# Ledger of designs, part 339: peptides against a protein of PDB entry 7PB4

Target 1, 105 residues: chain A of PDB entry 7PB4
Amino acid sequence: KMLNIKEYKEKLLSTLGEFLEDHFPLPDRSVKKKKKNIQESSVNLITLHEMLEILINRLFDVPHDPYVKISDSFWPPYVELLLRNGIALRHPEDPTRIRLEAFHQ
Target 2, 218 residues: chain B of PDB entry 7PB4
Amino acid sequence: DALQMAVGYFEKGPIKASQNKDKTLEKHLKTVENVAWKNGLASEEIDILLNIALSGKFGNAVNTRILKCMIPATVISEDSVVKAVSWLCVGKCSGSTKVLFYRWLVAMFDFIDRKEQINLLYGFFFASLQDDALCPYVCHLLYLLTKKENVKPFRVRKLLDLQAKMGMQPHLQALLSLYKFFAPALISVSLPVRKKIYFKNSENLWKTALLAVKQRNR

## One batch from the design tools (peptide; made by RFdiffusion4, then SolubleMPNN)

Design b2_p28_8_s4 (from b2_p28_8, 13 letters changed)
Fold by OpenDDE base, seed 5:
Structure b2_p28_8_s4 (fold): chain B 105 residues (1-105), chain C 218 residues (1-218), chain A 28 residues (1-28)
Amino acid sequence: as target 1 above (105 residues)
Amino acid sequence: as target 2 above (218 residues)
Amino acid sequence: MDLIAKLAPELYLRLKVEELVILEAELQ
């Protein structure tokens, strides 16, 4: 039973990874090159996949404080996407923190 | 057939830039309306027209009229409903169209051939409870869909929080009562024992049509 | 599921994340 669940989870993760790359890629770095004055804030944006991984891990690793601080590496449109779709929740007292919805609890 | 021509018009769109586009559209819309209310529509016709009504291909007035005449002759395909819900998520339809869709979905629920895929959308419907305009109809839909496995602690908390915000609404109370039935340990609050679950049945736009469908399928 | 992925990628994402969280909980 557990082995089957693990295998299914791995397959799901793989499928989700491919899906995210196709439908929710990182914003093209190339478009930023033309306007000189946008300080290339050297902030490496993380993928939506990486955001979800961080949020899922935090939910299970620290269930009593499942909130993640939004860093500059979090692309704001993807944060809003997660919130809008009820995948994530904003902390009621600290708008800089978000959590994954506890779909298992 | 006049109906096939009408459905084909909506599916393919207006062929010619004729000055009479509006008259042609109205003619085809009336054809669909007349057949739907008299005889109902085939599952294939509902599949096409329901998708069109929610895709944003036409204006809100047209979409509303199409959606109002989504009356089955026999059954509605679950796949048609899944496609429709997908369009709701994309957000190309108006708020009024969303409300009408949930009303339609509740009204036509018994005519949907299968529920397995619709049940997988439970979490999506549950998230729509936060929309004040949708909440009464979503509660009714969830009341029809809810199984024991859907009753989770986080959903109980969300329903109680919603009740605290909105007050004790009859539709919310009905859903909470069902949740308490499936998971009494999760709901410590005393719910008033209402003998009758009152969802607003009064606004079923399709009441007469549904009676006719049931009579034809006997 | 494939139909949802094509028509409503945001909905598909929600469904898959929900499924993933449930699976993860079963593995804890």
Scores: peptide ipSAE 0.578, ipTM 0.785, DockQ to the pose 0.632
Fold by OpenDDE base, seed 3:
Structure b2_p28_8_s4 (fold): chain B 105 residues (1-105), chain C 218 residues (1-218), chain A 28 residues (1-28)
Amino acid sequence: as target 1 above (105 residues)
Amino acid sequence: as target 2 above (218 residues)
Amino acid sequence: MDLIAKLAPELYLRLKVEELVILEAELQ
């Protein structure tokens, strides 16, 4: 039984990965508008897949504090996408922290 | 026939060459309305027109009129409902159209051929409880959809939080009572035993039409 | 499910994440 669940989970993760690459790719870095002096803080944006992985892992690894701090690597439109679809929730007292919805609880 | 021409007009869109675009639109809309209220629409016609009403292809007034005449002759395809819900997620329809859709979905619930895929959308409908305009109708829909497997602790918490914010609304109490029935251990709060579950006016815009549909299918 | 993925990617994402969380909980 557990083996079958693991295999199914792996298949689901693979399918979700492909889906996210097709429908929710990272924005092209090329829209660096030429404005001069802003220090290229080369903040490497993470994928929506990586965001979800972090949120899921935090939910299970630290169930008493399942919140993740939004870093500069989190593309704001994807944060808002997770929130508006009820996949993630903002911390009630700290809007810079989000958690995954506890669908299992 | 006149109905096929009308449906085809909405599907293909207005042909540019008609000088009287508004008159043509109105003619086809009246044709759909007349057939829908008199005889109901075939499942295929509902599939096409429901998709159009929610896609944002036409203005809100037209979409509202189309949605109001989504009366089945016999059945509504579950796939049509799933497509419609998909359009709600894309957000091209107005808030008033969303409200009307949930009212329609509750009214037509018994005429939907299957519920398996709609039940998978339970979590999406549940998230829509946070919209004050949708909440009464979503509660009614969830009351129709809820199975024991849907009653989870996190959903109970959310319903109780909504009740704390909105007060003891009859539609929330109805849903909570059903949740308590399926999972009494999750709801410690004494719910007032209301003898009659009052969802807002079951006086569906479609009540008379639905009675006629039920009479024709007997 | 394939229809939802095409018509409403955000809805599909929600459904798959919900499923994934439930599966993960069953593995604990």
Scores: peptide ipSAE 0.584, ipTM 0.790, DockQ to the pose 0.637
Fold by OpenDDE base, seed 2:
Structure b2_p28_8_s4 (fold): chain B 105 residues (1-105), chain C 218 residues (1-218), chain A 28 residues (1-28)
Amino acid sequence: as target 1 above (105 residues)
Amino acid sequence: as target 2 above (218 residues)
Amino acid sequence: MDLIAKLAPELYLRLKVEELVILEAELQ
């Protein structure tokens, strides 16, 4: 039973990964608007897949504080996407922290 | 057939060249309305027209009229409902269209052929409880859909929080009572024993039409 | 499911994440 669940989970993760790449890719960094002086904050954006992985892991690893701090690596439109779809929730006192919805509890 | 021509018009869209676009649209819309209210629509016709009504292909007034005449002759396909819900998520439908859709979905619930895929959308419907305009109708829908496996602690918390915000609404009390029935350990709050479950707008826009459908299928 | 993925990718995402969280909980 557990083995079958694990295998199904792995398949689901793979399918979800492919889906996210197709429908929710990272924005192309290629718009080098040449305006010189704004230091291109070389912040490496993480994928929506990586965001979800972090959120899921935090939910299970630290269930008493399942919140993740939003870093500059979190593309704001994807944060808002998770929030508006009820996938994630903002911390009630700290808007810079989000958690995954506890769909299992 | 006049109905087939009307459905085909909505499916293919308005032909650019017609000077009398509005008259043609109105003619076809009246054809659909007349057939739907008189005889009901086939499942295939509902599939096409329901998707059109929610896709944003036409204006809100047209979409509203189409949705109001989504009366089945026999059954509604579950797939049509799933597609319709998909359009609600991404589609540029008005708030009034969303309300009308949930009212329609509740009204037509017994005419939907299967519920397995609709039950998978439970979480989406539950999230729509946060919309004050949708909440009464979503509670009614959830009351029809809720199984024991849907009654989770986080949903109980959300319903109690919603009750704290909105007060003891009859539709919310009905849903909470069902939750307590399935999972009494999750709801410590004493709920008033209501002999009758009351949902908002017991007067269904389709009441007469649904009676006629039931009579034709007996 | 495939139809939802095409028509409503955000809805599909929600459904899959919910499923994934439930599966993860069963593995703990």
Scores: peptide ipSAE 0.584, ipTM 0.791, DockQ to the pose 0.674
Fold by OpenDDE base, seed 4:
Structure b2_p28_8_s4 (fold): chain B 105 residues (1-105), chain C 218 residues (1-218), chain A 28 residues (1-28)
Amino acid sequence: as target 1 above (105 residues)
Amino acid sequence: as target 2 above (218 residues)
Amino acid sequence: MDLIAKLAPELYLRLKVEELVILEAELQ
């Protein structure tokens, strides 16, 4: 039973990874530098996949404080995507922190 | 058949060249309305038209009229409902269309052929409780869908929070009562023993039509 | 499910994440 669940989880993760790459890729960096002053803060954006991994891991690793601080690596549209779809929740007192919805609890 | 022509028009969209686009649209819409209210629509016709109504292909007025005439002759395909819900997520339909859809979904719930996939959408519907306009209808839908496995602590918390925000709404109380029935340990709050579950709009827009459908299918 | 993925990627994402969280919980 546990083995089957693990295998299914792995398959689901793989499928989800592919899905995310297809439907929710990182924004192309190539959109032209025309306007000068946006400091290219070389903030390495993480993928939506990576965001979800962080959130899922935090949910299970630290269930008493499942919140993740939104860093500059979190592309704001993806944060909003997670929030509007009820996948993630903002911390009630700290809008800079989000958690995954505890679908299991 | 006039209905087939009408459905085909909506499916293919307005042919650019027609000077009388609005008249043609109205003619076909009336055809669909007339057949739907008199006889109901086939599952295939509902599949096509429901998709159109929620896709944003037409204006809100047209979409509303189409959705109002989504009356089955016999059954509605679950796949049609799943597709419809998918369109709700895309956000191309108005808030009023969403409300109407949930009303429709509740009204037509018994005519849906299967509910396995709809049950998988439980979490999506539950998230829609946060929309004040949808909340009454979503509560009713959830009341119809809720199984023991859906009653989770986080959902209980959300319902209680919603109740704290909105007050003791009859539709919310009905859902909470069902939750308490399935999981009494999760709901410590004494819910008033409501002998009658009152969902807002017990008077279905389709009541007369549905009665007629039920009579024909006997 | 494939239809949802095409028509409503965000819905599909939600469903899959929910499923994933439930699965993960079963593995703990």
Scores: peptide ipSAE 0.584, ipTM 0.790, DockQ to the pose 0.689

## One batch from the design tools (peptide; made by RFdiffusion4, then SolubleMPNN)

Design b2_p29_3_s1 (from b2_p29_3, 15 letters changed)
Fold by OpenDDE base, seed 4:
Structure b2_p29_3_s1 (fold): chain B 105 residues (1-105), chain C 218 residues (1-218), chain A 29 residues (1-29)
Amino acid sequence: as target 1 above (105 residues)
Amino acid sequence: as target 2 above (218 residues)
Amino acid sequence: IKEEKEILEHIFLSLLKGRDISPYLDLLK
């Protein structure tokens, strides 16, 4: 039975989710809305799990252009974590785009 | 206030029109240094200046000097540390600045108001163990942060692999001993019983300042 | 597979190849 790639993906994401939540949780930015004029753009940061989900989905949905544009919701430490560990790669011409490493041998 | 002007200069950046940019920079830097070493800095001042030092806004020499004078009057905000770690991950600072930051973080650890958010960054610190220059200081930091929940099989394996590569380093041994304390079943290796845990004296740069801070807060 | 990176790589590889990732997931626990 071809394990439905979709089911397998969901199971992976679920299992990775628990791991990532335990080991790489987002720091609670105590948004102390101190009113000072720092336009802290209240951009909700996504979890590392959500980030990986986006990258994985892009790889499966658009394999010929698997790159995702880094948004303000991408916590920079997570981006760096993925890049440094070779889990993701920057686009060679556009450093604002990253893809999941195609471990296709 | 001279300090407020100095902090404001670093925060807002140099006004383009000053012909004597270097003299102005040096003046403000000396002001910050003088106040920091004499009285310590307020948590808000540390928040601003620490982020500036790690953001890459200024050159490495300036960043190093700013970081060296991040001495609290009373406390350091945990949020400042979280922001600082974020900057470290972005890679805009030099390797020497990273080393200095970890030394600073260990030295100032007791002055950080809360540890809850810093503990959430455990994985990021642990990943930095692979850097030979950072490893001694990161081990010390992890020794201070490690809880039972952080002791996982994959981290144990990583520490043992590091030990195999680097030898039985005192800082690594200290961390492994703590891991064995929390999870004895994960560490089969006999660790020598050391009466004293020895880390590199990261606090040496701030020893006099830290004594002064402790005296003021008594 | 000793390193977290390697484990993640293998998980991703296994996902891409439709292989059982259960053994690798256990290593992340």
Scores: peptide ipSAE 0.025, ipTM 0.573, DockQ to the pose 0.044; fails the geometry check
Fold by OpenDDE base, seed 1:
Structure b2_p29_3_s1 (fold): chain B 105 residues (1-105), chain C 218 residues (1-218), chain A 29 residues (1-29)
Amino acid sequence: as target 1 above (105 residues)
Amino acid sequence: as target 2 above (218 residues)
Amino acid sequence: IKEEKEILEHIFLSLLKGRDISPYLDLLK
């Protein structure tokens, strides 16, 4: 039963990933490699799919504290997309933490 | 030179500088304004100053003045625009600054060196249509960006719903007409045949400067 | 489901409940 749920979750995440890659891709950083001098923080941005996977996993793994800390790898437009659409919520006391909306009602 | 010193001040200068009494701030701001309106700014200078204007490093009045003088000498880097959109999503700038940015983006659209990365932001711009203050300018931007592959059933539904809520706005009609052009099967609604597409003249703030830029680059 | 927001919400709801999201993704196509 657990294996089937995990496999199903992975399939769902994969399907969602394709949608997100098509409609909300990361901007290609490839052009910036040549200009040396701008201290662009070499922070590797994660995909929206990866971000959602982190949030979903946190909700299931730690349901009593389902919040994820926003890191530099979180692209601000993705964070805004999730918050603006009510998919994620900010922690009431710590705006650097977000969780998935509890759709279990 | 005076411009380099001014840009350096904004880049390295004090965070949240008091607007009213800093003679140094005003001096450097006037230097940037003077050069921008006379000659335009280099792409690197625009990259630095645009990020500063949207980062919340300075107050709204200063940010507004900086953004108003983001006039290119030749081109604007698409990377600067992508970074700017990222800053808009951080929420450190005012609503008026967001409106001004979209007006600027529309006005300066032809001076952006490449559009590939900006086209990838299509979904984010489309999501901003729900903001009533941004909607007219976002429609104009989307009118410039929209390709056939962007015209999806869910976006058509969203535009029609917005039209039902807001009425037959000229900017929304213009975008819907373009959508119908690319995908006539998705839009069954008869759109009034407007001979002329009218967007709000976002360029009015920069009209004289843009004419000068076009003349220098001919 | 008329709005992109609502569709996305339903996708997430379905993900959380272990339901198939394919019907909702088709609404976005």
Scores: peptide ipSAE 0.047, ipTM 0.714, DockQ to the pose 0.048
Fold by OpenDDE base, seed 2:
Structure b2_p29_3_s1 (fold): chain B 105 residues (1-105), chain C 218 residues (1-218), chain A 29 residues (1-29)
Amino acid sequence: as target 1 above (105 residues)
Amino acid sequence: as target 2 above (218 residues)
Amino acid sequence: IKEEKEILEHIFLSLLKGRDISPYLDLLK
């Protein structure tokens, strides 16, 4: 049963990866922010696919605490997309933490 | 300020205790409408009200009226548009509200401060072409957004399939013509040379308001 | 594989649209 779930998970992620890459690309890093002096740490944004992968993995690996902390690598529009569509939920007490919605209930 | 009170009412929602909830709602809605059509709304006010209109917090009639008065004083924040699109995904708004939103988005496109994030939503908009009610307006939006990098073989196939299903629609032909301009090798089909790009723009609900905005910002 | 990919795309799109995906999940079983 667990092996089938892992395999299904991998297959789901693999298949969604192509779709998400085509439809939900990362913002091009090429916005040459003009060199104003502040070392704005070039925060590497993660893909929507990677976000979903993290959320799915957390749900399976740590089912008792399925919440992931939102980092600066999470592009806010994609976080909002997940939350607004009911794909993810915010933690009731900590708005910086999100979980995957349990679709299998 | 009357406008601030009205926006605050929509943001916080109706206070449970008032027997005259409908009268209060109508008063605040009229306040927003009056200011929007006379002076336009600040970007912050549009951010709040646009989010409310698409969240499903209020009924369709109220949402429609709010959307109709989303007229900027100067600019619309791209973030507001991204938030709005996220609400469209939730499906709490009516089909008519979605159509109105896309009409609004096309009409207000030049007043959006930035388009970088909106361009990243290209695939989402493209997926909405399958909705027959949205298709004309989405084609127009895509016509405004499309860059060479967006013209991919799979999208060309989808557009051609859609054309096969729906026939040679003017809005679809306009988009295909743009695709052919960027990637002529991907479109082997001879498109009729239309001298005029035709989008169903004849009924821009905001035409007068947009002229006023442009005059104020000169 | 193509059919499964299409189903998964529909699932994702349905999720994005707040639609019930249960019918599609049954097709993947």
Scores: peptide ipSAE 0.024, ipTM 0.358, DockQ to the pose 0.106
Fold by OpenDDE base, seed 3:
Structure b2_p29_3_s1 (fold): chain B 105 residues (1-105), chain C 218 residues (1-218), chain A 29 residues (1-29)
Amino acid sequence: as target 1 above (105 residues)
Amino acid sequence: as target 2 above (218 residues)
Amino acid sequence: IKEEKEILEHIFLSLLKGRDISPYLDLLK
């Protein structure tokens, strides 16, 4: 049963990955204009797919506390996209934490 | 240079020891405004100041004034726009600042050096159509950005639903007409043949400055 | 808005339930 859930998650994530990459890609930050001094915080942004994977995994792994803390790797447009479309919810007391919407209702 | 000192002030923040923080801020803000309207700003200066205006570092009044003087000397970096969109989503700026940003983006669209990365943000801009205050300006932006590959069935449905909700708005009709041009099979509804595309004049705030920029770059 | 949200919800629901999401992805193409 657990193996089937993992395989299903992987297949799901792979299928979503293509869609998300096509419609909501990360902007190519690779234009390293070597301007030395501005500490462009080298924070590696994660893809929307990776963000969803984190949220899904948290929901399954820790169902009693399914909230993920928003890190600097979370691109703000992605966070807003998830929240605005009701895919994710902010923690009522801690706006720095988000969870996947429980679609099981 | 007075401009460099002013930009540095906004970037680094006020030095703690100044008793007259408001006077110093006003002095630097006026310096930026004067240079921007007279000569325009370098792409690097716009990059710094635009991010500051949208980051919520300063109050709404200051942010609004900074954003109003984001006038290029030559070009605006696409990277600055991408960063700006990121800041808009953090939610630290006011609704009025968001509206002003989209007006600015439409007004300055031709001065953005590249459009490749901005085109990747198409989905995010399209999602902002749901905001009634932003909708007219976002429609105009999308009208400028839309390519055939962006015209998808789900987006057509969303536009038609918006039209059903808000009525036949000129800006929405303009965007729908463009969608029909690229994908006539997706829009079976007869759109009224409007002879003139009508958008709110977003550039009115910068009209004189934009004319000056165009004259300097010719 | 509702439809994309619904489609995404269905995708997520389907993903969570181990259902094939291919039909929903085709609606987004």
Scores: peptide ipSAE 0.032, ipTM 0.732, DockQ to the pose 0.047; fails the geometry check

